# Designs tried in a protein design run: peptides against a protein of PDB entry 3S8F. Part 277

Target 1, 157 residues: chain A of PDB entry 3S8F
Amino acid sequence: VLTLFVAVPSLMTAFTVAASLEFAGRLRGGRGLFGWIRALPWDNPAFVAPVLGLLGFIPGGAGGIVNASFTLDYVVHNTAWVPGHFHLQVASLVTLTAMGSLYWLLPNLTGKPISDAQRRLGLAVVWLWFLGMMIMAVGLHWAGLLNVPRRAYIAQV
Target 2, 166 residues: chain B of PDB entry 3S8F
Amino acid sequence: DEHKAHKAILAYEKGWLAFSLAMLFVFIALIAYTLATHTAGVIPAGKLERVDPTTVRQEGPWADPAQAVVQTGPNQYTVYVLAFAFGYQPNPIEVPQGAEIVFKITSPDVIHGFHVEGTNINVEVLPGEVSTVRYTFKRPGEYRIICNQYCGLGHQNMFGTIVVKE

## One batch from the design tools (peptide; made by RFdiffusion4, then SolubleMPNN)

Design b2_p26_5_s4 (from b2_p26_5, 16 letters changed)
Fold by OpenDDE base, seed 5:
Structure b2_p26_5_s4 (fold): chain B 157 residues (1-157), chain C 166 residues (1-166), chain A 26 residues (1-26)
Amino acid sequence: as target 1 above (157 residues)
Amino acid sequence: as target 2 above (166 residues)
Amino acid sequence: DGVLAFMELLMATYLEEFLTVYAKLL
């Protein structure tokens, strides 16, 4: 019940963010159904990081609804599915948002812009982090569906 | 201009709210469907049997592991299982292939997990509550029971075995 | 149009996960 209640404001937030991104992309010259995505500032790690976090949050959020189902939770509870869900929510969205915040906050606090080298390094970090999280999350969800237990070092699968 | 933009945002918010609510109803409907159709094999938490964890080892159906497997009918068995720090009783659990098995699982000490590898049997076991799971083993062999709920220093070594005989 | 596509993506993702887990439940 609590999860489902929280789902409403979360969905509203997701839609407002999506609308803002579309609007920004269109203002930057993007056209068509998906052209606005290309127009977004993908060269800025402060932008890329939280957006990648949001992308990871989509399957994680869906998984939250699954976990809130009594009968579906029976199948996935205390399996590798659960840490997979956690890593999408915390290690992906929260962590990437924090990383993105740092790439914005530190230059503003110091009054010094980041160098081009720092920018490129930042992009590499956030993309590699996202890739690693997606590999881990997919693997954990898959393992969970194969009945690999949570908090165990061995499995018969 | 600012007022016009604000009104437009409010209109979109109403649409987003309506869509969110619609999705919520779909989620609830699907959850309700699964709950209504798939609770025969697993007893919901609200209908759990209660036991005294302080006496469950001394008296009752869990007290003697030699009597833990009870034939309740043709090709039907009830197995009374204790999950404790750090193992399962009886161990091994021996049941025939193709029989309908009702597991009655409880704990005398702390919360444990009861996860049978190779199956969908996966429940948390709480002291004072009896977890009931219904399952039919179609394949003979050994099935390992794993504790997937942290229960103390020996948690990682807490295993049991179900032996399904032809 | 982008927002609509995003809404569809969210719903599709949920249904996919639901059906996948539900299939295991059967």
Scores: peptide ipSAE 0.371, ipTM 0.844, DockQ to the pose 0.662
Fold by OpenDDE base, seed 4:
Parts: sequence; C-alpha cells; structure tokens
Structure b2_p26_5_s4 (fold): chain B 157 residues (1-157), chain C 166 residues (1-166), chain A 26 residues (1-26)
Amino acid sequence: as target 1 above (157 residues)
Amino acid sequence: as target 2 above (166 residues)
Amino acid sequence: DGVLAFMELLMATYLEEFLTVYAKLL
C-alpha cells in the first residue's frame, strides 16, 4: 500500500511537465484548448523524442500501479505484461529522452548544427520508434492478460 | 511573468494533488475490496511457511514424490511440489477432476517459477519458502507447468505436467 | 485548460488499465 503512494509525486510530476508544455506552447503563440500543442516545436527531434517518451510513459505509469499492487500483480506477474511495462518505461521514455538529448547535445558539442536532412531523418526515426514501441507494448500487455508467460518460448493460449 | 506562471502551476499542482489522492484512495479501496472478497486461491502473506532448502529433499513432505499427493478430505488434496533445476516433482502430478487442490511448492536450490497453463496459477518459488496455491480443475486433461523465472542454463526446458483425471 | 484535459486523459487511462486487470482477477 505504501508503494502506491509513490504514484502521487509521479502524477504531480506529470502535471508539471504537461503544464510546462502548455505554457511553452502558449508563449509560442498557441491559443485555445489545443492550439498550444500545435505551437510546440514538432519540427525538432530533440523536442519530439522526449515528448513521445512521456506519452508512452502514461500507460506505463498506470501499469506501475498495477504491478505494485499485491493483488493485481498476481494476475500479471511474470507474464508478457511485465516486459510490456518495461518497454514503455525504459525503451520508450528513457530511450526516447536519450535520443532527444543527443539531438540537442551533439550539435552543441560539435558546434555544428544538424542538417535539414538529418533533422528529417531524426524525426522519422523518433516517430517510427514510438509507433513500433506502442504496437509492441500493447501487444505484450494483451498477451500478458491472456496469460502468456514471461521468459518462455511456448504458451497455450 | 515567470513568477506568475510558477504561481499558476503551483495552484494547479494543489488541485492535481488532491485529485490524485482521491483517485489513489479509490484504487486502494478497490484493492481492499478484492482482498476481502477474492483470494484468487492465493494464501495471504501472513501465512508464510518456511522450510530448510538444504534438507527438503531428504526429509519432510517433499522428500518422496510418490507421496506428494495427499488426500486431506473427501474432495480435497494437498500436493507437495518441488521445483528444482531443472524440473518439477512429482512429474506428472495426478489429481482428480473437481477436487480442491492445495499446492505447496518450494525449491531446494534457486528461485523458480510455477506457471500452470490454462489456469491462474502463477507464483514464484523461493528456496526456504513455501508457496501455497489453491485451485480446482474443472476440466480433465493435461496442464503444462512452465518456469517463468530464470533459473539457469536449463531454464527454457524446465516443464512439468499436471494430469487431471476423471 | 489543456492541463485539465490532460489530467482527465491520465486518469481515464489509469482507471481503464486498472479495471481491465481488476476484471481479470475477479
């Protein structure tokens, strides 16, 4: 039960990040309920990557609550659900954040801006990564709910 | 402007905190309800049974696979299962259809998994601890036991069988 | 306003996932 209290600061963090994004979008001229989203720099892979990571982190965070629950964990523990959760948390959030960081860091370290071609390629990579990760994660969670075991090459489903 | 923005964010954080706490309470309440009404065949942690993994093969209810299935009532059985590197004993486990089966599972060596396909039986097996799961097989047939916790080089080949007979 | 919508989406997602697993447990 105490472990579930970790969800509180996590949700607060999620809110703060979302609020920061809204603020940034509005500063960039976005208006209305959703106009601020469009105003964000979606042409920059250094921005897009971590944001997509955050989006993947949402269902992953929900899974964290499930996995931390004694009773609910019984259903999902050591099933395909678990790696599904990990891929959202590590391979999506952490990895995409790292990718985004590189898109910022490398130009800064080298003093050379990325070319337009590199930028476009970066955007493609980040979006494709996110898409693939979401498909895989959803599939793994679904398989887990169908009682497909983790760390086994066979299953009776 | 930054100060105003921070104040606004702080105000929203308070609301978010309250909302989050409320939702957390709902989730905890649902979990509590589940614990109170549905055990899912899993014995609460308060009944943790311990054994000596170094002697479990030599003495006690896990020592003889031929005596692993114990009838405890007219339609109730206790099955003492040993998960080891790399298999299960007894193998196969033979139980009657419709009987209430209490599995007492432990390990003499390392951590293993005990996942029974076609059922909701899915527990980790720790040396020195006894995992207890209650289940009633409604359908006759063979149910495969899979180790879903990495336990060494032979992990991928570690299988058992439960035979439910009419 | 956007933050509020985000909050609703987060909670909806969490609740949905929770209930999905919960339903299987029952």
Scores: peptide ipSAE 0.227, ipTM 0.794, DockQ to the pose 0.737; fails the geometry check
Fold by OpenDDE base, seed 3:
Structure b2_p26_5_s4 (fold): chain B 157 residues (1-157), chain C 166 residues (1-166), chain A 26 residues (1-26)
Amino acid sequence: as target 1 above (157 residues)
Amino acid sequence: as target 2 above (166 residues)
Amino acid sequence: DGVLAFMELLMATYLEEFLTVYAKLL
C-alpha cells in the first residue's frame, strides 16, 4: 500500500502544471471560476497540444493508481484496460506534447514562422488526435471492464 | 509584482500538494478496506510455490495429462495445468459442476497467460513458479482459455478448453 | 476559485474510476 507514495511526485507535477495554467490564464485577463481557461492561447497549437495531452493524462493517471493497486489490478490486468491506459499516457500526453513541441521548435530552428494556414491545420490535427484518442481510450477501458483480454484477437463479448 | 506572482504560485503549489496527499490517503484507505473485507473471487494460495521447469514435463504432477485432474475431496479437485508454446495440457480440462477446483498452473518454457472466459480467472504463468487459482464453476458448459501474454509466434492461436460437466 | 473547481473535478474523476473498478471487484 505504501507503494502508492510513488504517485505523490506525479500528482504534484500534474497539479503544479494546472496551477501554472490558472496563473497564466489569470495574467492574460481571465477572471472567475473558469474565465482563466478561456483566456489561455487556444489559437496556438504549440499550447493546445500539450494541454489536451494533460487532459487525457488525468483519467490515465487515475488508471495508473488503479493499476498499481494490488487488489484492483487483479480486475484489469492483461485486459483491454491496460492498453487503454497506455494510449492515454503515451499516445495522448507524450505524443501531443511532442506535437506541441514540434510546432514551437521547428519554426524557431528554421527561423521561419508558421503560416496561418499551417497554424489552423495544426489546431485541427491536435484536436482530432485528442478526439480519436479519447474515443479509443473509452472503448478500451470499457472493453477491459468487460474482461476483454489483452493480446487476443477474440473475446467472449 | 514579481514577488506577488511568486507568492501566488507558491500558495497554489502548497494547496495542490495538500490535495495530492489527501487524495493519496483516500485511495490508501479504500484499498486497505478492499484488502481487509473483499476478495477478487479467485482465492490465491498465498504461498510462493516453485518448480523446476526443465523437469516438470518428465516427473511430478504435471507430467501425465491423464492424471492432471485429481480429486482431493468429495467436491474438491486439483487440476495440474501446463501452459506451453503453444497450448494447454490437459486439453480439454474436464471438471464437474459445483466442485471447488484448485488450478495449479506452471510453464515449462516461457511466460504465458491463463485467462478463462466467463470467469474472473486471469493469471500469468511463469516458468519455475506455480500459479494457484481456486474457482467453482456454477454452470455447465465450455469455457475457453486464452493466452493473454505474448509467448511467441503461435501466441495468437494458443487456446484451451475447460469442460464443466453436470 | 479555479483551483478549487479543478481539484473537485480531479477528485471526481479519480474517485469515479476507482469506484468503477472497485464495484467490479465486489
Scores: peptide ipSAE 0.019, ipTM 0.738, DockQ to the pose 0.688
Fold by OpenDDE base, seed 2:
Structure b2_p26_5_s4 (fold): chain B 157 residues (1-157), chain C 166 residues (1-166), chain A 26 residues (1-26)
Amino acid sequence: as target 1 above (157 residues)
Amino acid sequence: as target 2 above (166 residues)
Amino acid sequence: DGVLAFMELLMATYLEEFLTVYAKLL
């Protein structure tokens, strides 16, 4: 019940963030249905990281609703599905947001901008992290649906 | 200009709220449908049985593994299973093929898992509570029970067996 | 328009996950 209740404001927040991104993109000269996306600062790891986190949070949020539904939870409970969900929520959204925040915070606190090399490295780290996380999460969800147990080193699958 | 922008934002927020609510109702409807059509083997929470974990080993239906399998009707059995650190009793659990089996599972010590491989039986077992699962084994053979809830140093070796007889 | 597209994407993703798990339940 609580999770389902929280789902409403969470969805609202997601849409609000999307709207904010659209406005930002349009202010940066983006036009059309998707042109605003391209206009966003994809060259800044402080931006890319949390956005990728949000993208990972979408399937994670859906999984949260599934996990909170007792009938559907019967299917996924204590399977590899659960850690898959957690990795999307924590290791994707929270971690990437933290990374992005760090890329913003440190330059502002020190008064020194990041070098171009640091920027490029940051982008590589964020994208590779996201890619690895998505692969792992998809694998874990798939394994969970195949009834691979959580917290067990063996599975009859 | 600020007022116009504010009004526009509010309109979008109302739309997002409506969409969110609509999605919520869709999910609730799906859950309700699954509940209505797929309740077999799942006991509603309102029928949760409780037991004293401190005495469950000494008295009651879980106390004697030799008496754990009880025939309750024609081709119907209740099996009283203990999940403990670190194993299951009885072990093996012997049941006939095609019979309706009601597992009554509890723990005398800590939380354990009861996951029967090859089946959809997968429940957590809490001390003081009785987990109930209904299942019919259609195929004879051995089914492994594994613990999928960390319960201590021996968790990884906590196994049981269900033997389904022809 | 971008928001609408995003909403559609979210809806599709959520529905897909729900149906996938539901199919497993059947």
Scores: peptide ipSAE 0.183, ipTM 0.750, DockQ to the pose 0.683

Design b2_p26_6_s1 (from b2_p26_6, 13 letters changed)
Fold by OpenDDE base, seed 2:
Structure b2_p26_6_s1 (fold): chain B 157 residues (1-157), chain C 166 residues (1-166), chain A 26 residues (1-26)
Amino acid sequence: as target 1 above (157 residues)
Amino acid sequence: as target 2 above (166 residues)
Amino acid sequence: ELVPLLLEVYNSSVAMLLAMLLDIGA
């Protein structure tokens, strides 16, 4: 019940951020239903990281609702599903948001802009992190649905 | 200019809020679908039932492993299981194939898991509380019980066995 | 099995709607 009360405001907040992104993309010359996405600054790791975090939030947030549902939690509780959910929320959303924040914060605090090499490296780090997290999260959720137990080294699957 | 920007942002927010509402219905549909496809064979039958973990080994239905399997009706059994550091009792649990089994599981010490491999039986076992699961084993054989909640140094080796007889 | 399913869907729906109303009202 508590998770459901948190889920709705969180979802609304996430889509409010998406609304801001659409506005920004359209201001940058994006047109059409999806053209505003392409117009966003995908060359900036401070932008890319939080956005990738939001993408991870979609399945993670849905999983949170599942975990909070009495009958569905019976299926997934203490299975590999649970750490899969954690890695989407903490290691993807929170971590990528923090990474993105640092790419913005450090240049502002130091007064020194990031070099082109640092920018490219930052993009590589963020994308590789996201890819690895998605592979792991999908695997853990899949294993959980196949009844692989959490905190056990053996399973019949 | 500020007013125009504010109005534009508000318009996009309204659109995305409408989308968020639609997504709520999608989530509800996904929940319903998952429930319909993953609940077959296992019925959570637990009510809020309390026991004293300090006396559960000395008195009551969990006290004697030899009397843990109780026939409650034709082809119906209740099995009183203790999950403890570090194992299960009775061990093995012997039940007939095709019988309706109600597991009543509790712990005398710390929180444990009760995960029966090859089934959808997967519950936490709390001291002072009784976990209830109803299941019917369709195939004979041995089913391993595994602890999926950390309970101490011997957690990784905490196993039990359910033997389903023809 | 239908009754538990419907109950869970109902409870989840009510909870989500209530949360939404509270968030809008705040």
Scores: peptide ipSAE 0.020, ipTM 0.716, DockQ to the pose 0.060
Fold by OpenDDE base, seed 3:
Structure b2_p26_6_s1 (fold): chain B 157 residues (1-157), chain C 166 residues (1-166), chain A 26 residues (1-26)
Amino acid sequence: as target 1 above (157 residues)
Amino acid sequence: as target 2 above (166 residues)
Amino acid sequence: ELVPLLLEVYNSSVAMLLAMLLDIGA
């Protein structure tokens, strides 16, 4: 009971962030149920990176509930499932947020704006990172459900 | 102006929180599905049992690997397994096909893993505690035991074998 | 076996739902 109660503040935080994004999108002229998404600044890698991190964090968060479950822990613990979860939480959300922060921070530290070429390159980097991470994470979760162990160089499957 | 923005944000927040409740039901459904499809075949058999890791090698049911497999019924066995740096005892573990096997696993040194390939047997083995799992091997053959918890320099080479005889 | 375990999950889920509902109502 207490373990799942801990998930409540996390969920509240996550969806509060989503609410902030909706508000921002609507302020930028987005209308309707999904129009606010299109209105967000998708041309800025400093924005795109952490947002992609958040998207990866959604399945990761769901997995967090699974991993925190006493009953389900027996199924997934010390399998490839766990690294899959980590790569969604750390290698996606945290890493992409850090990348995005750099795209904002470096121009401010140097006093020089990034060039258009640098901006496009930044967008390519974060999208490719996200795509690769999602593919790997899905594979790891799948392997975990097939009882592929973590911390082992071999598996039956 | 800031006040209006704050009220608007609050409204959106409430909406998303309502959505979160809906998603909670989805998560519960996924949990139920996972339990139904992936938990069959292995049953923990017993309550928390403690042992002294400093004496487990010298006395008790884990001390002699030749006596590790104990028949407890016509088609029931208890196997006392030690996970240690860096291997398993006994090795191989020989059990008959179709028999109900109760594994009693402990460690004399550090935490190890006990992951049996081809099964859903996967437990951590803690010094001072006995891990108990019940399983019936339906197919004869060799099943590899893998340590999936880092236990030292020889961790990567720590393997065991369960031989299921026809 | 599985039924008691499912009950545990159910109880935890109900507690979480209640907490969320209370938060929305606040």
Scores: peptide ipSAE 0.017, ipTM 0.745, DockQ to the pose 0.068
Fold by OpenDDE base, seed 1:
Structure b2_p26_6_s1 (fold): chain B 157 residues (1-157), chain C 166 residues (1-166), chain A 26 residues (1-26)
Amino acid sequence: as target 1 above (157 residues)
Amino acid sequence: as target 2 above (166 residues)
Amino acid sequence: ELVPLLLEVYNSSVAMLLAMLLDIGA
């Protein structure tokens, strides 16, 4: 059984997206090894949200490999580790991508651009969401490693 | 112009794919390291065993809780445990300290969890299958069994106890 | 008991490596 093979398409997709981001950043005037990152449109919540989702997806993807390992899954299965993984994958990447899509879609459909105040509020929302999600996810993974069970209101530790 | 742009994009993609390959090796290395340093955390499982969940309460080794703990050798026991809605039997499970215990766990109804606090025992229990876990309790006392798989309205109250005697 | 598990990890790793190499070469 080649269970870990399922990680390949996801990795390929993720790094292809990263390549597109680098290309876009360089087209916007970014130079050097990391200068292209700064050149990306960080003032646009429609851009920031899905990118933050991708960043959260990185540790989630690594955790996915762990969860797919028979021996390692024995340790983490049905512990708080699993909800931590899901919140990175779904509540981070998927949710933030949806939020970002909304910030692009609504102005496009209505023909009305968002105000500067709305833009700033949007940025605050997606950043706060990301930070909160990361804190929660780290906590859940940590609790899982301490053998805190999933779907239980009590734990020994 | 468009052709040049495509070529540039492909160059970046190749670079990032190379990075992807490198990260693959990093992940594999981390897994290997974890397994090498934490092998004691892996509890051996038995062979796949099937049972009829509709008759497991009526006949066989799970039928009588009073006979659930079977000595199979010197300081070796097999414990036949039923996880059901909503509890465990036998309850409590009494085993001696320092003995090698083989838990054979199955369910007569729905999927349950078998999570023993203070241990690394954590398995799902499926109707029709026997989960086998081998463990040796080094400390005497009471160990709580927690169901960590949703099994119905009484799931949150589904607990058992393992009593390890000196 | 761990041998089959290690073999699975090995096989998966080889498959992943092969897939990635093929993609890089394309």
Scores: peptide ipSAE 0.020, ipTM 0.756, DockQ to the pose 0.065
Fold by OpenDDE base, seed 5:
Structure b2_p26_6_s1 (fold): chain B 157 residues (1-157), chain C 166 residues (1-166), chain A 26 residues (1-26)
Amino acid sequence: as target 1 above (157 residues)
Amino acid sequence: as target 2 above (166 residues)
Amino acid sequence: ELVPLLLEVYNSSVAMLLAMLLDIGA
């Protein structure tokens, strides 16, 4: 009940952010159903990081609803599924948002803009992080469905 | 310009909120689908049964591991299992192949896990509560019991064995 | 086990809708 209660406002907030992104993309010249996405500033790690975090949060959020189901929890509880869910939520959304915030905050605190090299490095970092997190998350969820236990160093599978 | 921007933002927000609502129904549908396709792995919860964790080792059906396996019918057994720091009692648990086994699991100390490899048996064991799970072993052999809930310094070494005899 | 499934779906739906309504109303 509590998870579902929190899930609704979270979804509303997430899609409100998406609405803002669509508006911004259209202001930047994007047209059509998806053209606004391409128009967003994908060259800025401060933008890319939290967006990737949000993308990772989508399956994680769906998984959260699954985990909150009394009946479905019998399938996934205390399996590798749970760490997979946590890593999508914390190590993806929260961490990438923090990274994005850092790429914005440090230049503003120091008064110095990031160099092009730093920008490119930042992009590489957040994309690689996202990719790694997705691989790990998919693996953990898959392992969980195969009944690999949580908090154990051994598994039959 | 500000008013125009505000109106435009509102329009997009309304659209995405509608999409959000639609996604809620999609998630509900996914829950239903998952339940329908994974029902074989679901262990139904029984009626809550309580026990005194301070006396469970001294009296009652969990007190003597030699009497832990009770035949309740021609092909039906009840097994009274204790999960404790750091192991299971009895160990091994010996049951016949093809029999319906009702596990009654409780803890005298802290919360433990009871995860049987190769099965869908996966329950948390709380002191003061009795976890009930029903299972029929179709294949003979050894099944390892794993504690999948952190229970202390010896957690990683907490294992048991179920021996299914032909 | 259709009844438990339907009950779960119903409960989840009600909970989510109620949460949404409360959030919008607040």
Scores: peptide ipSAE 0.019, ipTM 0.718, DockQ to the pose 0.057

